# Peptides against a protein of PDB entry 8YVU: the designs that were tried, part 62

Target 1, 39 residues: chain A of PDB entry 8YVU
Amino acid sequence: PQLCYILDAILFLYGIVLTLLYCRLKIQVRKAAITSYEK
Target 2, 160 residues: chain B of PDB entry 8YVU
Amino acid sequence: TWLTVLKKEQEFLGVTQILTAMICLCFGTVVCSVLDISHIEGDIFSSFKAGYPFWGAIFFSISGMLSIISERRNATYLVRGSLGANTASSIAGGTGITILIINLKKSLAYIHIHSCQKFFETKCFMASFSTEIVVMMLFLTILGLGSAVSLTICGAGEEL

## One batch from the design tools (peptide; made by RFdiffusion4, then SolubleMPNN)

Design b2_p13_7_s1 (from b2_p13_7, 6 letters changed)
Fold by OpenDDE base, seed 4:
Structure b2_p13_7_s1 (fold): chain B 39 residues (1-39), chain C 160 residues (1-160), chain D 39 residues (1-39), chain A 13 residues (1-13)
Amino acid sequence: as target 1 above (39 residues)
Amino acid sequence: as target 2 above (160 residues)
Amino acid sequence: as target 1 above (39 residues)
Amino acid sequence: LLEILKKLLELIS
């Protein structure tokens, strides 16, 4: 059970980090698309 | 800008908030159906006794729905309404987090006091189960609060 | 303990989905960058 | 809600 909770915490942290990275990457894609459209 | 990103993800945040609310409601309903919290000794389920899974889910659901509707219709009055609802949901989420933290502390204290070395004891099992549910609800509440705050910021930005 | 494992499964699934989405988005960013460079 | 989720998935995808 303790190991399960530790795993939950790790997975939760991983989920948060991935969400942030996904948001950043999405912004980058949008910026790239805008730059491509302006050229 | 961050505001632009939040505006673009407003619908997603709203859906996430609704989903979170539904999950919280489902968990609350299941827990209430399976466990008779009234017969459980102590304040291990204080968050459930306070009805947080229900009213919190309602607030998050309303906030999410209003956010989605506001985004789709792009009406100024809906934006204001959504902002108000999101603000209320954010407050509710913060309150819920506080309640859940208190519940978690009480649950942990209960486990420590009773020295729950034997997991198969009914009381220890209930305390452990409560702790697990509270942790799950805490995570969901944090996610809901994050979405509500994001939506609130987005709405505030639209009013400026 | 069973609920903990269920939560682990859900979080794990969420992590996998986010990872896949992140990978797809990363590929899109790379493609956009290449297209911008060719231009 | 499911339709919204599907649309969101399509937008993400």
Scores: peptide ipSAE 0.460, ipTM 0.798, DockQ to the pose 0.186
Fold by OpenDDE base, seed 3:
Structure b2_p13_7_s1 (fold): chain B 39 residues (1-39), chain C 160 residues (1-160), chain D 39 residues (1-39), chain A 13 residues (1-13)
Amino acid sequence: as target 1 above (39 residues)
Amino acid sequence: as target 2 above (160 residues)
Amino acid sequence: as target 1 above (39 residues)
Amino acid sequence: LLEILKKLLELIS
């Protein structure tokens, strides 16, 4: 039971990190699209 | 193409494979150090008795290292070696998953038979602990197998 | 305890989905960068 | 390994 909660914490942290990375990448895509539109 | 994407992520997959292998090895070592598996009655720790965390970690580590070295040096002979190692690691991963599933079934059956209502019973605690460790090892093995298969596909694409 | 394992499965699936989405987004960023370089 | 991790982190950032 304790190990399960530890695994949950690790997976939750992993999910948060991936979400942040996804958001950053999405912002980069938007910036690239804007730059391409201005050219 | 998917092959191009896999080639670009080959180093990442290799690092992930090595990391997964190291985690598996650490878990195996900790379990072996804390618990005398040889004295535990039953097949609750069958995967550990078979030494899967050890040999599985070795195979995945070797495969990951070879993949990284092959990508960095970009030598034809290393590509073939990496492909062979990745294929072997994929087979080992599949075998490991099978062993872990069998162990999980045995552990669950043990818990069901003994109706482990009392968590403080030593046997029930060991069975629950084994189940948790096996599940964790199963997830890690799936991740390792995924990386090994991806690297194998990448290597096969380079041979074409 | 059973809820913990269910949560692990959900978080694991979420991690896989996010990884796939991240890969797709990364490909889009690369394509956008190539298009911008060709202009 | 650490260098690869750093490069990967730089690539992601």
Scores: peptide ipSAE 0.447, ipTM 0.790, DockQ to the pose 0.164
Fold by OpenDDE base, seed 1:
Order: structure tokens, then C-alpha cells, then sequence
Structure b2_p13_7_s1 (fold): chain B 39 residues (1-39), chain C 160 residues (1-160), chain D 39 residues (1-39), chain A 13 residues (1-13)
């Protein structure tokens, strides 16, 4: 049971980090798309 | 740059907030339907007795909806309204987290006092179940608060 | 205990989905960069 | 809500 809760915490943190990284990457994709459109 | 990013993701964050709110509401309703919290001895379900899953879900849902509407219509008055709603939702989320932490502490204390070695004891089972539900609600509340704060920052950036 | 495991499963699934989306976005960024270089 | 989610998914993809 304790191990399960620890796993939940780790997975939750992982989800948050991935969400942030996904947002950053999406911004990069959008910037690249804008640059390609202006060129 | 960060503000621009948040603006672009405002609708997504709003949808995420609404979804989180709906999940919280679903959990709240399920718990209320399965368990008669009013007749449960002790403060194991203090967060539920306070009605947090309901009012919290409502606040998050309203905030999310306003954020989506504000983004779609691009009206100044809607931006202000969304900012206000998101701020209120952030405050509600913070309060909810506090309540959930208190509930979690009480549940853990109950488990400790009764030395719950046997899972099948009714009281120990209820305390354990409450703890699990509270933890789940806590995670969802943190997610909702994160989305609300992000939307608030986005709205504040648009007003400046 | 059972709810903990259910939450773990949901979070795990969420993590996998986000990872796949992240990979797709990364590929898109790379494709955009290559296109911009060739232009 | 589902329609919004679908549109959002399309925007992400």
C-alpha cells in the first residue's frame, strides 16, 4: 500500500513534467511554423 | 514569451480545468451515493461534509468555461470576467487543498490510533478508503489549481 | 488499496499518451527544421 | 465539451 502511494506521487510528478515539456515543444513547433510561413 | 504561450494554450487549459472539475464532481457524487457520510462517525470525510467536491467543481467549471468563451470571443469584458473567475477558482483550489490535507491528516491519525492491522475491520476499511479518495481528490485539485493559475496569469497578461 | 492501483493505472496511461504526443511533436519540429534548411 | 475536446485534439495533432 505505501509503495502504491509512492508510485502515484512519482507518476503524478512525471505527468506534470511531461505536460510542461509538451507545452514548450508545442511553442517551438508553432514558432517554426510561423517562421516557415513568413519565409 | 511565457504569456504568449499561455495565451495560445488558454483554451486547452480551460478544457483541462473543466475536465478536472467534472472528474472531481463525479468522484464526489459517487462517494456521496455509496457512503452515507452524515452517519459516519468521526471526521474521516470532513472534505466531503464540507461539500468541497461540489463547490470546487462548480468553481473550476465556471472558470474553465469563462476562459474558453473569453478566448473565442476576444472581448475585453470577457477577459476581465475570466480573470476574475480564474482568480476565484485559484483561491477555491487552494482552500480545497488545505481541506483535503486536513482530512488526510485526520484519516492517517485515525488509522494510527486504531492500529489498523486488519484491513477487513469496518472502521479501518472506511478510513483507508477515505484516505485513498482524499489522495485522488488532492491530485485532481492540484491539477485544477495549476490550470486555474495558468489561466489567471494568461488573463493578467492580456490586461497589461 | 485498490483505488491506489486504479489511480496508478490511469496516471501511467496518461504518461504514455503524453510521451507519444511529445514524440510526435518532436518529429514535427525536426521536419520543420529540415524544411527550413532546404529552403 | 466533447466537441471542444475533439477540436483541441485536432489542434494538437
Amino acid sequence: as target 1 above (39 residues)
Amino acid sequence: as target 2 above (160 residues)
Amino acid sequence: as target 1 above (39 residues)
Amino acid sequence: LLEILKKLLELIS
Scores: peptide ipSAE 0.459, ipTM 0.801, DockQ to the pose 0.190
Fold by OpenDDE base, seed 5:
Structure b2_p13_7_s1 (fold): chain B 39 residues (1-39), chain C 160 residues (1-160), chain D 39 residues (1-39), chain A 13 residues (1-13)
Amino acid sequence: as target 1 above (39 residues)
Amino acid sequence: as target 2 above (160 residues)
Amino acid sequence: as target 1 above (39 residues)
Amino acid sequence: LLEILKKLLELIS
């Protein structure tokens, strides 16, 4: 049971980090698209 | 800019907030239906006694709905309303997290004091169940608070 | 303990989905960058 | 809510 709670915490943190990374990557894609249209 | 990105994801954040609220409400309803909290000894379900799953879920739901409506209609009055609702939801979320943390500490302390070796003991089972539910609610509350704060920042940026 | 495992499963699934989305987005960024350099 | 989620999923995909 203790391992389960630890796993929950790790997975939760991982989810938050992935969400942030996804947002950053989405911004990069948008910036790249804008740069492509300006050329 | 960060504000532009948050604005584009406002609907998603709102939907996420509503979903989180609904899940919290469902858990609260299930717990209230299955367990008679009033007859449970101790402060194991202090968050439930305070009614957090209900009012917190309502605040998050309202905030999410207002955010979605505000984004779709693009009206100044809706933006202000959404900002107010999101701010209120953020405050509610923070309060909820505090209550849940306190409840979690009490539940853990109870488990440690009683040295729950036998899971089938009623008190130990209830304490463990409470802890699990509180942890789940805590995660959901954090997600809801994150969405509410993000929406609040977006709304504040639009007012500037 | 059962609820903990359910939460773990949900968080794990969420993590996998986000990882896949992140990978897809990363590939898109790379493709966009390559296209920009070929022009 | 489900319809909104589906639309959002379509936008993300």
Scores: peptide ipSAE 0.451, ipTM 0.798, DockQ to the pose 0.189

Design b2_p13_7_s2 (from b2_p13_7, 6 letters changed)
Fold by OpenDDE base, seed 1:
Structure b2_p13_7_s2 (fold): chain B 39 residues (1-39), chain C 160 residues (1-160), chain D 39 residues (1-39), chain A 13 residues (1-13)
Amino acid sequence: as target 1 above (39 residues)
Amino acid sequence: as target 2 above (160 residues)
Amino acid sequence: as target 1 above (39 residues)
Amino acid sequence: LLSILQQLLELIS
């Protein structure tokens, strides 16, 4: 049971980090799309 | 720019693979240190008895390291080596998943047979612990396999 | 303890999905960059 | 390995 909770914590942290990275990448895609539209 | 992005992706996948391998190795070492698997009757720890945490971790580590080295040195011979290592790692990961699934089934069957209503009983505790470790190892193996497959696809694309 | 295992499975699936989405998004950024360079 | 870890940290930051 304790190991399961540790794994949950690690996976949760991983999920948060990936979500942040995904958001940053999405912002970059949007910026690139805007720049391409202005050209 | 494309090469730089691909390089970053390969490095990330390589690091992920190495990290997964290290975690698997750590789990294997901890289990071996705490539990004498040789004295445990049955197939509850079949994955550990087969030495999967050790050889699986080695394969993933080698694959990850070769992928990173191949990307950094940008040498043709290293690309082939990385592709081979990633393929081998993918096969090892698939085999590991199979072993872990079998171990999980045996562990669950053991819990069912002994009607483990008392968690503090040694047999039920060991079966539950085995199930937890096997599930963790299974998740790590799936992650490692995913990284290895991704690296293999990238390497194959570079050779074409 | 049973809930912990279910949570592990959900978080693991979430991690895989986010990784795939991140890869797709990264490919889109690359495609956008190429299109901008060809213009 | 350390350099890769640093790059990952930079990517995360």
Scores: peptide ipSAE 0.478, ipTM 0.801, DockQ to the pose 0.162
Fold by OpenDDE base, seed 5:
Structure b2_p13_7_s2 (fold): chain B 39 residues (1-39), chain C 160 residues (1-160), chain D 39 residues (1-39), chain A 13 residues (1-13)
Amino acid sequence: as target 1 above (39 residues)
Amino acid sequence: as target 2 above (160 residues)
Amino acid sequence: as target 1 above (39 residues)
Amino acid sequence: LLSILQQLLELIS
């Protein structure tokens, strides 16, 4: 039972990190697209 | 194509926010239906007494819907509206997190004071149940806040 | 206790979906970068 | 909820 809560915390943290990474990657894709249109 | 992908991502975030809101509402409704909070002694359900699951879910739902609409119509006024709604949702989420943390602390303190070894005591069971629900709501609130903040940042970036 | 397991399942599913999306986005970024180098 | 799920599926596909 206590392990379940620990797992929840880990999964939650993982979700947050992935969301942030996804956002950063999205921004990078946008920047790359803008640069390609300017060339 | 990339812009389309980005729009789909924002829509996904909006849907996630709506889903989170719906789950919060469902939990709130279930808790209200199963438990009479008015008869529960103590401040274990302070977040419920404050109505956070309800208004928080509403804010998240509105934010998500506005985000989806903003992406689909690509209108400047809708973008601003979505940004405003997302900002409001973010503030609401932050407030909700604070309330939930306070409630969680009180619930944990209650459990420690009563040294709940057996769940057969109604008070211990209620405290444990409350703690679990509060934790779930906290996670959902954080997820909703994350989506709202992400959408807000995206919207702000488009305005600049 | 059962709620914890439900939360774990939801978070796990969310993590998987985000991971898949991240991978897809990463592949797209790489593809775009390769295309930009060929031009 | 079903419509949202369908939209999500369409978004993922």
Scores: peptide ipSAE 0.487, ipTM 0.811, DockQ to the pose 0.212
Fold by OpenDDE base, seed 2:
Structure b2_p13_7_s2 (fold): chain B 39 residues (1-39), chain C 160 residues (1-160), chain D 39 residues (1-39), chain A 13 residues (1-13)
Amino acid sequence: as target 1 above (39 residues)
Amino acid sequence: as target 2 above (160 residues)
Amino acid sequence: as target 1 above (39 residues)
Amino acid sequence: LLSILQQLLELIS
């Protein structure tokens, strides 16, 4: 049971990091699209 | 630039793969140090007897290291080498997942047969511990496989 | 204890899905960058 | 390895 909680913590942290990276990447895509539209 | 971002992402995947490999290796060494697998009755630790945590960890570590080195040196031969290593790691990961699933089934069957109502019984405790470790290794192996496949696709995209 | 294992499964699935979405988004960014470079 | 970790931290921050 303790190992299960440790795994939950690791997976939760990994999920948060991936979500942040995904958000940053999405913002970059939007910026690139705007720059392409202005040219 | 987008190239810099892609390189950072590949490095992150490589580091994740290395960390996964190190965690698997640590679990393998801890289990081998705490428990004498050779004296354990049954097939509860069949995956450990097959040595998967060790060779799997080595393959993932090599793949991750080669990926990071390839990104840093930006050499065509290193990119191909990284692709080969990632492919090999993906195959090893798939084999490892199969072995772990078989071990998990055996462990669950053992728990079911012995009707482990008392968690503190030695046999039930060992079976439960084995099941937990196998599940953790399975998750880590799937994560490693995902990272290896991602790196392979990224490398293939760079070659085209 | 059973809830812990269920949570692990959900978090693991979420992690896989996010990884796939991140890869798809990365490919889109690459395609957008190539198109912008050719213009 | 430390430089990679620092780069990862910079990427996360």
Scores: peptide ipSAE 0.484, ipTM 0.808, DockQ to the pose 0.159
Fold by OpenDDE base, seed 3:
Structure b2_p13_7_s2 (fold): chain B 39 residues (1-39), chain C 160 residues (1-160), chain D 39 residues (1-39), chain A 13 residues (1-13)
Amino acid sequence: as target 1 above (39 residues)
Amino acid sequence: as target 2 above (160 residues)
Amino acid sequence: as target 1 above (39 residues)
Amino acid sequence: LLSILQQLLELIS
């Protein structure tokens, strides 16, 4: 049971990191789209 | 530049792969140090007996390091080497997953046969502990395989 | 302990989905960059 | 290793 909680913590951290990366990438896509629209 | 962002992503994947490999190696070492697998009867620790945490960790570590080096130096020969290493690591990861699944099935069967209602029984405790470790290793192996495949796809895209 | 394993499965699935979404978004960014470069 | 960590931090931040 303790190992399961450790795994949960690792997976949770991984999920948070991926979410942050996804948000950053989404912002970059939006910025690129805006720049392309202004051209 | 976009190329710089892509390089950072590849490096991140490589670091993730190395980290996964190190964690697997640490778990393998701890299990080998705490439990004398050679004296444990049965196939509960078959993956450990086969040395999967060790060779698997080595393959993933080498693949990750080569990927990072290839990305940093941006040399054509390194790209090919990294692609080869990532492919080999992907194959090794797949094999490792298969071994871990077999071990998990054996461990589960052992728990079922002995009707481990009493958690405090030494055999049942060892079987449960083995199952938990195998599951953790399986997750780590899947993560490593995912990173290796991602790096392989990135490398293949650069060669085209 | 059983709930912990269920949580692990959910978090693992979430991680896979996020990885796929990240890959798709990355491809979109690449396509947008190529289109911007051709202009 | 430190440069990789810095890049990771930059990627995360």
Scores: peptide ipSAE 0.482, ipTM 0.806, DockQ to the pose 0.154; fails the geometry check

Design b2_p13_7_s3 (from b2_p13_7, 6 letters changed)
Fold by OpenDDE base, seed 1:
Structure b2_p13_7_s3 (fold): chain B 39 residues (1-39), chain C 160 residues (1-160), chain D 39 residues (1-39), chain A 13 residues (1-13)
Amino acid sequence: as target 1 above (39 residues)
Amino acid sequence: as target 2 above (160 residues)
Amino acid sequence: as target 1 above (39 residues)
Amino acid sequence: LLEISKLLLELIS
């Protein structure tokens, strides 16, 4: 049971980090699309 | 630019594979240090008895290292080696998943047979612990397999 | 304990999906950059 | 390990 909770914590942290990275990447894609549209 | 980006992706996948391998090795080492698997009756720790954490970690580690080296040196001979290693790692990962699933089924069956309502009983505790470790190893193996398959596809694409 | 294992499975699946989405998004950023360079 | 850490940092950036 304790190992399961530790794994949950690690996976949760990983999910948060990936979500943040995904958001940053999505912002970059949007910026690139806007720049391409203005050209 | 595409090659540079692909290189970064391959390196990331390689690092992920190495990390997964190291975690699997660490888990295997910890379990072997804490528990004497040889004295455990039954097939609760079949994956550990088969030495999967060790050989699986080695295969994933070698695959990841070869992928990183191949990407960094950009040598044709290393590309083939990396592809071979990634393929072998993928096969090893698939085999490991199969073993872990079988172990998980046996562990669950053991828990069911013994009607493990008392968690503090040694047999039930060991079965529960085995199930937890097997699930963790299964997740890590799936991650490793995913990275190995991705690297294999990338390597195959480079050869075509 | 049982809920912990279910949570692990959900978080693991979430991590895989996010990784795939991140890879797709990264490819889109690259495509956008190439298109901008060709203009 | 240092190179891996740099690679991870580059990936995050």
Scores: peptide ipSAE 0.479, ipTM 0.806, DockQ to the pose 0.171
Fold by OpenDDE base, seed 3:
Structure b2_p13_7_s3 (fold): chain B 39 residues (1-39), chain C 160 residues (1-160), chain D 39 residues (1-39), chain A 13 residues (1-13)
Amino acid sequence: as target 1 above (39 residues)
Amino acid sequence: as target 2 above (160 residues)
Amino acid sequence: as target 1 above (39 residues)
Amino acid sequence: LLEISKLLLELIS
């Protein structure tokens, strides 16, 4: 049971990191789209 | 194309494969150091007794390293070598998954037969611990196999 | 303990989905960058 | 290790 909770913590951390990366990438896409629209 | 995406992520996949291999090796070493598997009766640690964490980690590590080297040097001879290593690693990963599934089934059967309601019983604790480690190793092996297969597809695409 | 394993499975699936979404978004960013460079 | 870290940073950025 303790190992299961450790795995949960690792997977949760991984999920948070991926979510942050996804948000950053989404912001980059939006910025690129705005720049392309202004040209 | 999917091949272009895989080529761009080849180094990342290789690093992930090496990391997975190292984690598997660490887990195997820790389990072997803490538990005397030779004195444990039964097939609860059959995957460890077979030495899967060791040879599996070696195969994945070699495959990942060769893939990274092949991508960096961009040499034709390295591409073939990497493809061969990735294919071998994929086969090893598949075999490892099979062994781990068998071990998991045996561990689950052991827990069921002994009706492990008392968690503090030594045998039940060992069976539960083994099951947890096997599950973790299974996840890592699946990740390693995924990376090896991706690298194999990328290498095969370059040969075409 | 059984709930912990279920949580592991859910988190693992979530990680896979996020990875796929991240890859798709990364491709979109690259396509947008190429289009912007050609303009 | 440094090259791997740079690759990771390039993948993240």
Scores: peptide ipSAE 0.462, ipTM 0.791, DockQ to the pose 0.156
Fold by OpenDDE base, seed 4:
Formats: C-alpha cells, structure tokens, sequence
Structure b2_p13_7_s3 (fold): chain B 39 residues (1-39), chain C 160 residues (1-160), chain D 39 residues (1-39), chain A 13 residues (1-13)
C-alpha cells in the first residue's frame, strides 16, 4: 500500500510537469500562429 | 530545424530511457536485496526470476546512451547504430511487457486462489507487494518502449 | 489499496494522453516553424 | 547530470 502511494505521487508529479510543458508549448504555438498571421 | 528538433527529441527520449532503466535497475536491486525471491513459493515473482529488471534496464540504458551519443556526434554510422539499438530495446521492451503481464496475471490469480482477505498474511503480503512492483515496472517498461519506438522511428526517418 | 490502484490507472492514462497531446502539439509547432521559414 | 539538466531545460524552453 505504501508503494502504491509512492507511485501515485510520482505519477501525479509527472502529470503536473507534463501539464506545465503542454501549457508552455501551447503558448508557443499561439505565438507562432500570431506571428504567421501578421506576416 | 526539423533535424534539430528531432535531435532534441532523441536526446530527451534517450535520457528518459536511461532514467527508466536506472529506476528499473534500482527497483530490481532493492527487491532482490530485500526479498529472497528464490524462497518465495509460486510464480508471483516470475518477472524477477526471469531477470527482467536487469536485462531490461541494460537494454534501455544502452539504447538511451547510444541515442544521446548519436545525437551529440551527428554521425551517420552512429545513427544506424542507434537505430539498431533502439530496435533491440523496443523488442526487449515488448518482451518485458509480455513477461510483466504474465507475472501480473499470475499474481492476481494467486491472490484470488488464496482468497487473500487478510493482508497481513505473509503470502498475501508478498503477492500484493509483487503486484505493486510489477505494476510499477510495467508502467516504466511502457514508457521505455514508447521512447525506444519513438527513437527508432526518428532514426529510420533520418536514414531515409 | 484498491483505490490506490485505480488512482494509478487514472494517472497513468492521464500521463499517456498528455504525452500524446504534447507530441501532437510539438509537431504542430514544427509545422508552423517550417511554414514560417519557407515564407 | 548538469548536462542532462541543461538538455532538459533546453527541451522545456
């Protein structure tokens, strides 16, 4: 049971990191789209 | 630019493979050190008996290292070598997943057969612990396989 | 313990989905960058 | 480890 909780913590942390990365990438895509539209 | 992005992806995937391999190796070592698997009755630790945490970790580590080296040196021969290593790692990962699934099924079957209502029984505790470890290893193996396959596709794309 | 396993499964699935989305987004950024370079 | 961290940071950026 303790190992399961540790795994949950790791997966949760991984999910948070991926979410942050996804958000950053999404912002980059939006910036690229805006730049392309202005050209 | 596309090649540069692919290289960055290769490095990331390589690092991920190395980390996955290290984690698998660490878990395998810890489990082997803490638990005397040879004295445990049944096939609950079949994946451990097969030595998957060890050879799987080695394959993933080699694949990751080769991927990083290939990306860093940007040599055609290294790309081919990395592709071969990644392919081998992908095969190893697939085999590992199969072994882990079989082990998981056996562990679950063991739990069901013995009607492990009392968690504190030694056998039930070991089966539960094994199941947890196998699940963790399965997740790591899936991640490693995904990275290896991705690297293989990237390497194949560079070769063409 | 069963709840932990369910949570693990959910978090794992979430991680896979986020990884796929991240890959797709990264491909989109690359395509946008290539299009911008060709212009 | 530092090189790996730098690579990760470059990937994130």
Amino acid sequence: as target 1 above (39 residues)
Amino acid sequence: as target 2 above (160 residues)
Amino acid sequence: as target 1 above (39 residues)
Amino acid sequence: LLEISKLLLELIS
Scores: peptide ipSAE 0.479, ipTM 0.807, DockQ to the pose 0.174
Fold by OpenDDE base, seed 5:
Formats: sequence, C-alpha cells, structure tokens
Structure b2_p13_7_s3 (fold): chain B 39 residues (1-39), chain C 160 residues (1-160), chain D 39 residues (1-39), chain A 13 residues (1-13)
Amino acid sequence: as target 1 above (39 residues)
Amino acid sequence: as target 2 above (160 residues)
Amino acid sequence: as target 1 above (39 residues)
Amino acid sequence: LLEISKLLLELIS
C-alpha cells in the first residue's frame, strides 16, 4: 500500500518531465519545418 | 525563448487546466454524493468542507478558458483579463495545496493514532479514503497550478 | 487503497502515451533534419 | 467537453 503512493509520485513526476520534453521537441519540429521552408 | 515556448503552449495549458478542473469537480461531486461529510467526525475532509474542489475547479476552468480565448484572439484586453484570471487561479491553487497538505497531515496523524490495522473500522476506512482523495486532488491541484503559473508568466512577459 | 492503484494505472497509461508521442516527434525531427541536409 | 476535445485534436494535429 505504501509502495503504491510512492509509485504514484514517481509516475507523476515522470509525466511532468515527459510533458516538458514533448513541448520542447514540438518546438524543435516547428523550427525545423520553418527552416525547411526557408531553404 | 522560454517565454516564447510558453506562449505557444498557452492553449495546451488552458485545456490542461480545464481538464484538471473538471476532474476535480467530478471527484468532489462523487465524494459529496457517496459520503455525507457533515456526519463524518473529525477534520478528515477539511478540504471538502472548505469547498476547495468546487471553487478551485471554477478558478482553473475560468483561467483555462480565458487563456485559450486570449491566445486565439490576440487582443490586448483579453491578455490582461487572462493574466488576471491566471494570477487568481495561481493564488487559488497555492491555497488549495496548502489546505490539502494540512488535511493530509491530519489524516495521516489520525491513521497513526488509531493504529488502523483493519479497514473494517469505519473511521479507519474513512481516513484512508480521505487520504487517497486528498492525494489525488493534490496532484490535480499541482497540475492546475503549474499551468496557471505558466500562463501567468506568459502574460506578464507579453506586457513587458 | 484501490484508488491508489487506479491512479497508478492512469498515470502509467499517460506515461506510455507521452513516450510514444515523444518517440514519434523525435523521428519527425530527425527526418526534418535529414531533409534539410539533403537540400 | 466536445469543444475541449476539438481543441485537443487541433493541438495534437
């Protein structure tokens, strides 16, 4: 039971980190697309 | 660059905030429907008694909606309104987190005092259930606060 | 106790979905970068 | 909810 709460915390943190990484990657894709159109 | 990134994700943050608010409202409604908090002894559901799931969800929903509208219309007055709403939502989220932490501490203390070995006791079951709900609400509140703060920073950056 | 497991399941699913999206986005960035070098 | 779903779809696309 206590392990469940710890797992929740870890998964929550992981979700936040992945969300941030996804946002950064999305921006990179957009930048790459813009650069491709300018060439 | 960070401000630009946050600006591009305003709609996403707004949707996330609205979703968080809706989930909080759903949980609040379910708890109120299943449990009569007024008949529960102790301060285990202090966050519910304070009405946090309701007003917190409303603030997050309003903040999210305003953020989406502000991003789509790009009007100066909407930006200011969104900034105000996001700031209010951030304050509400912070207050909610504080209340939830206090409630969590009380619930944990109650569990420790009564040495709840068996969940067959109504009090122990309620304390455990309250703790679980409070933890879930805490996670949702943190997500909502994060989105609100991000939107607030974006709005502040646009005004500068 | 059961709610904790439900939350774990939701967070786990969310993590998997985000990971898949991140991988797809990373592949897109790589493809865009390759296309940019070929031009 | 429908509007939110549409917004999510637009954001993902």
Scores: peptide ipSAE 0.487, ipTM 0.803, DockQ to the pose 0.204

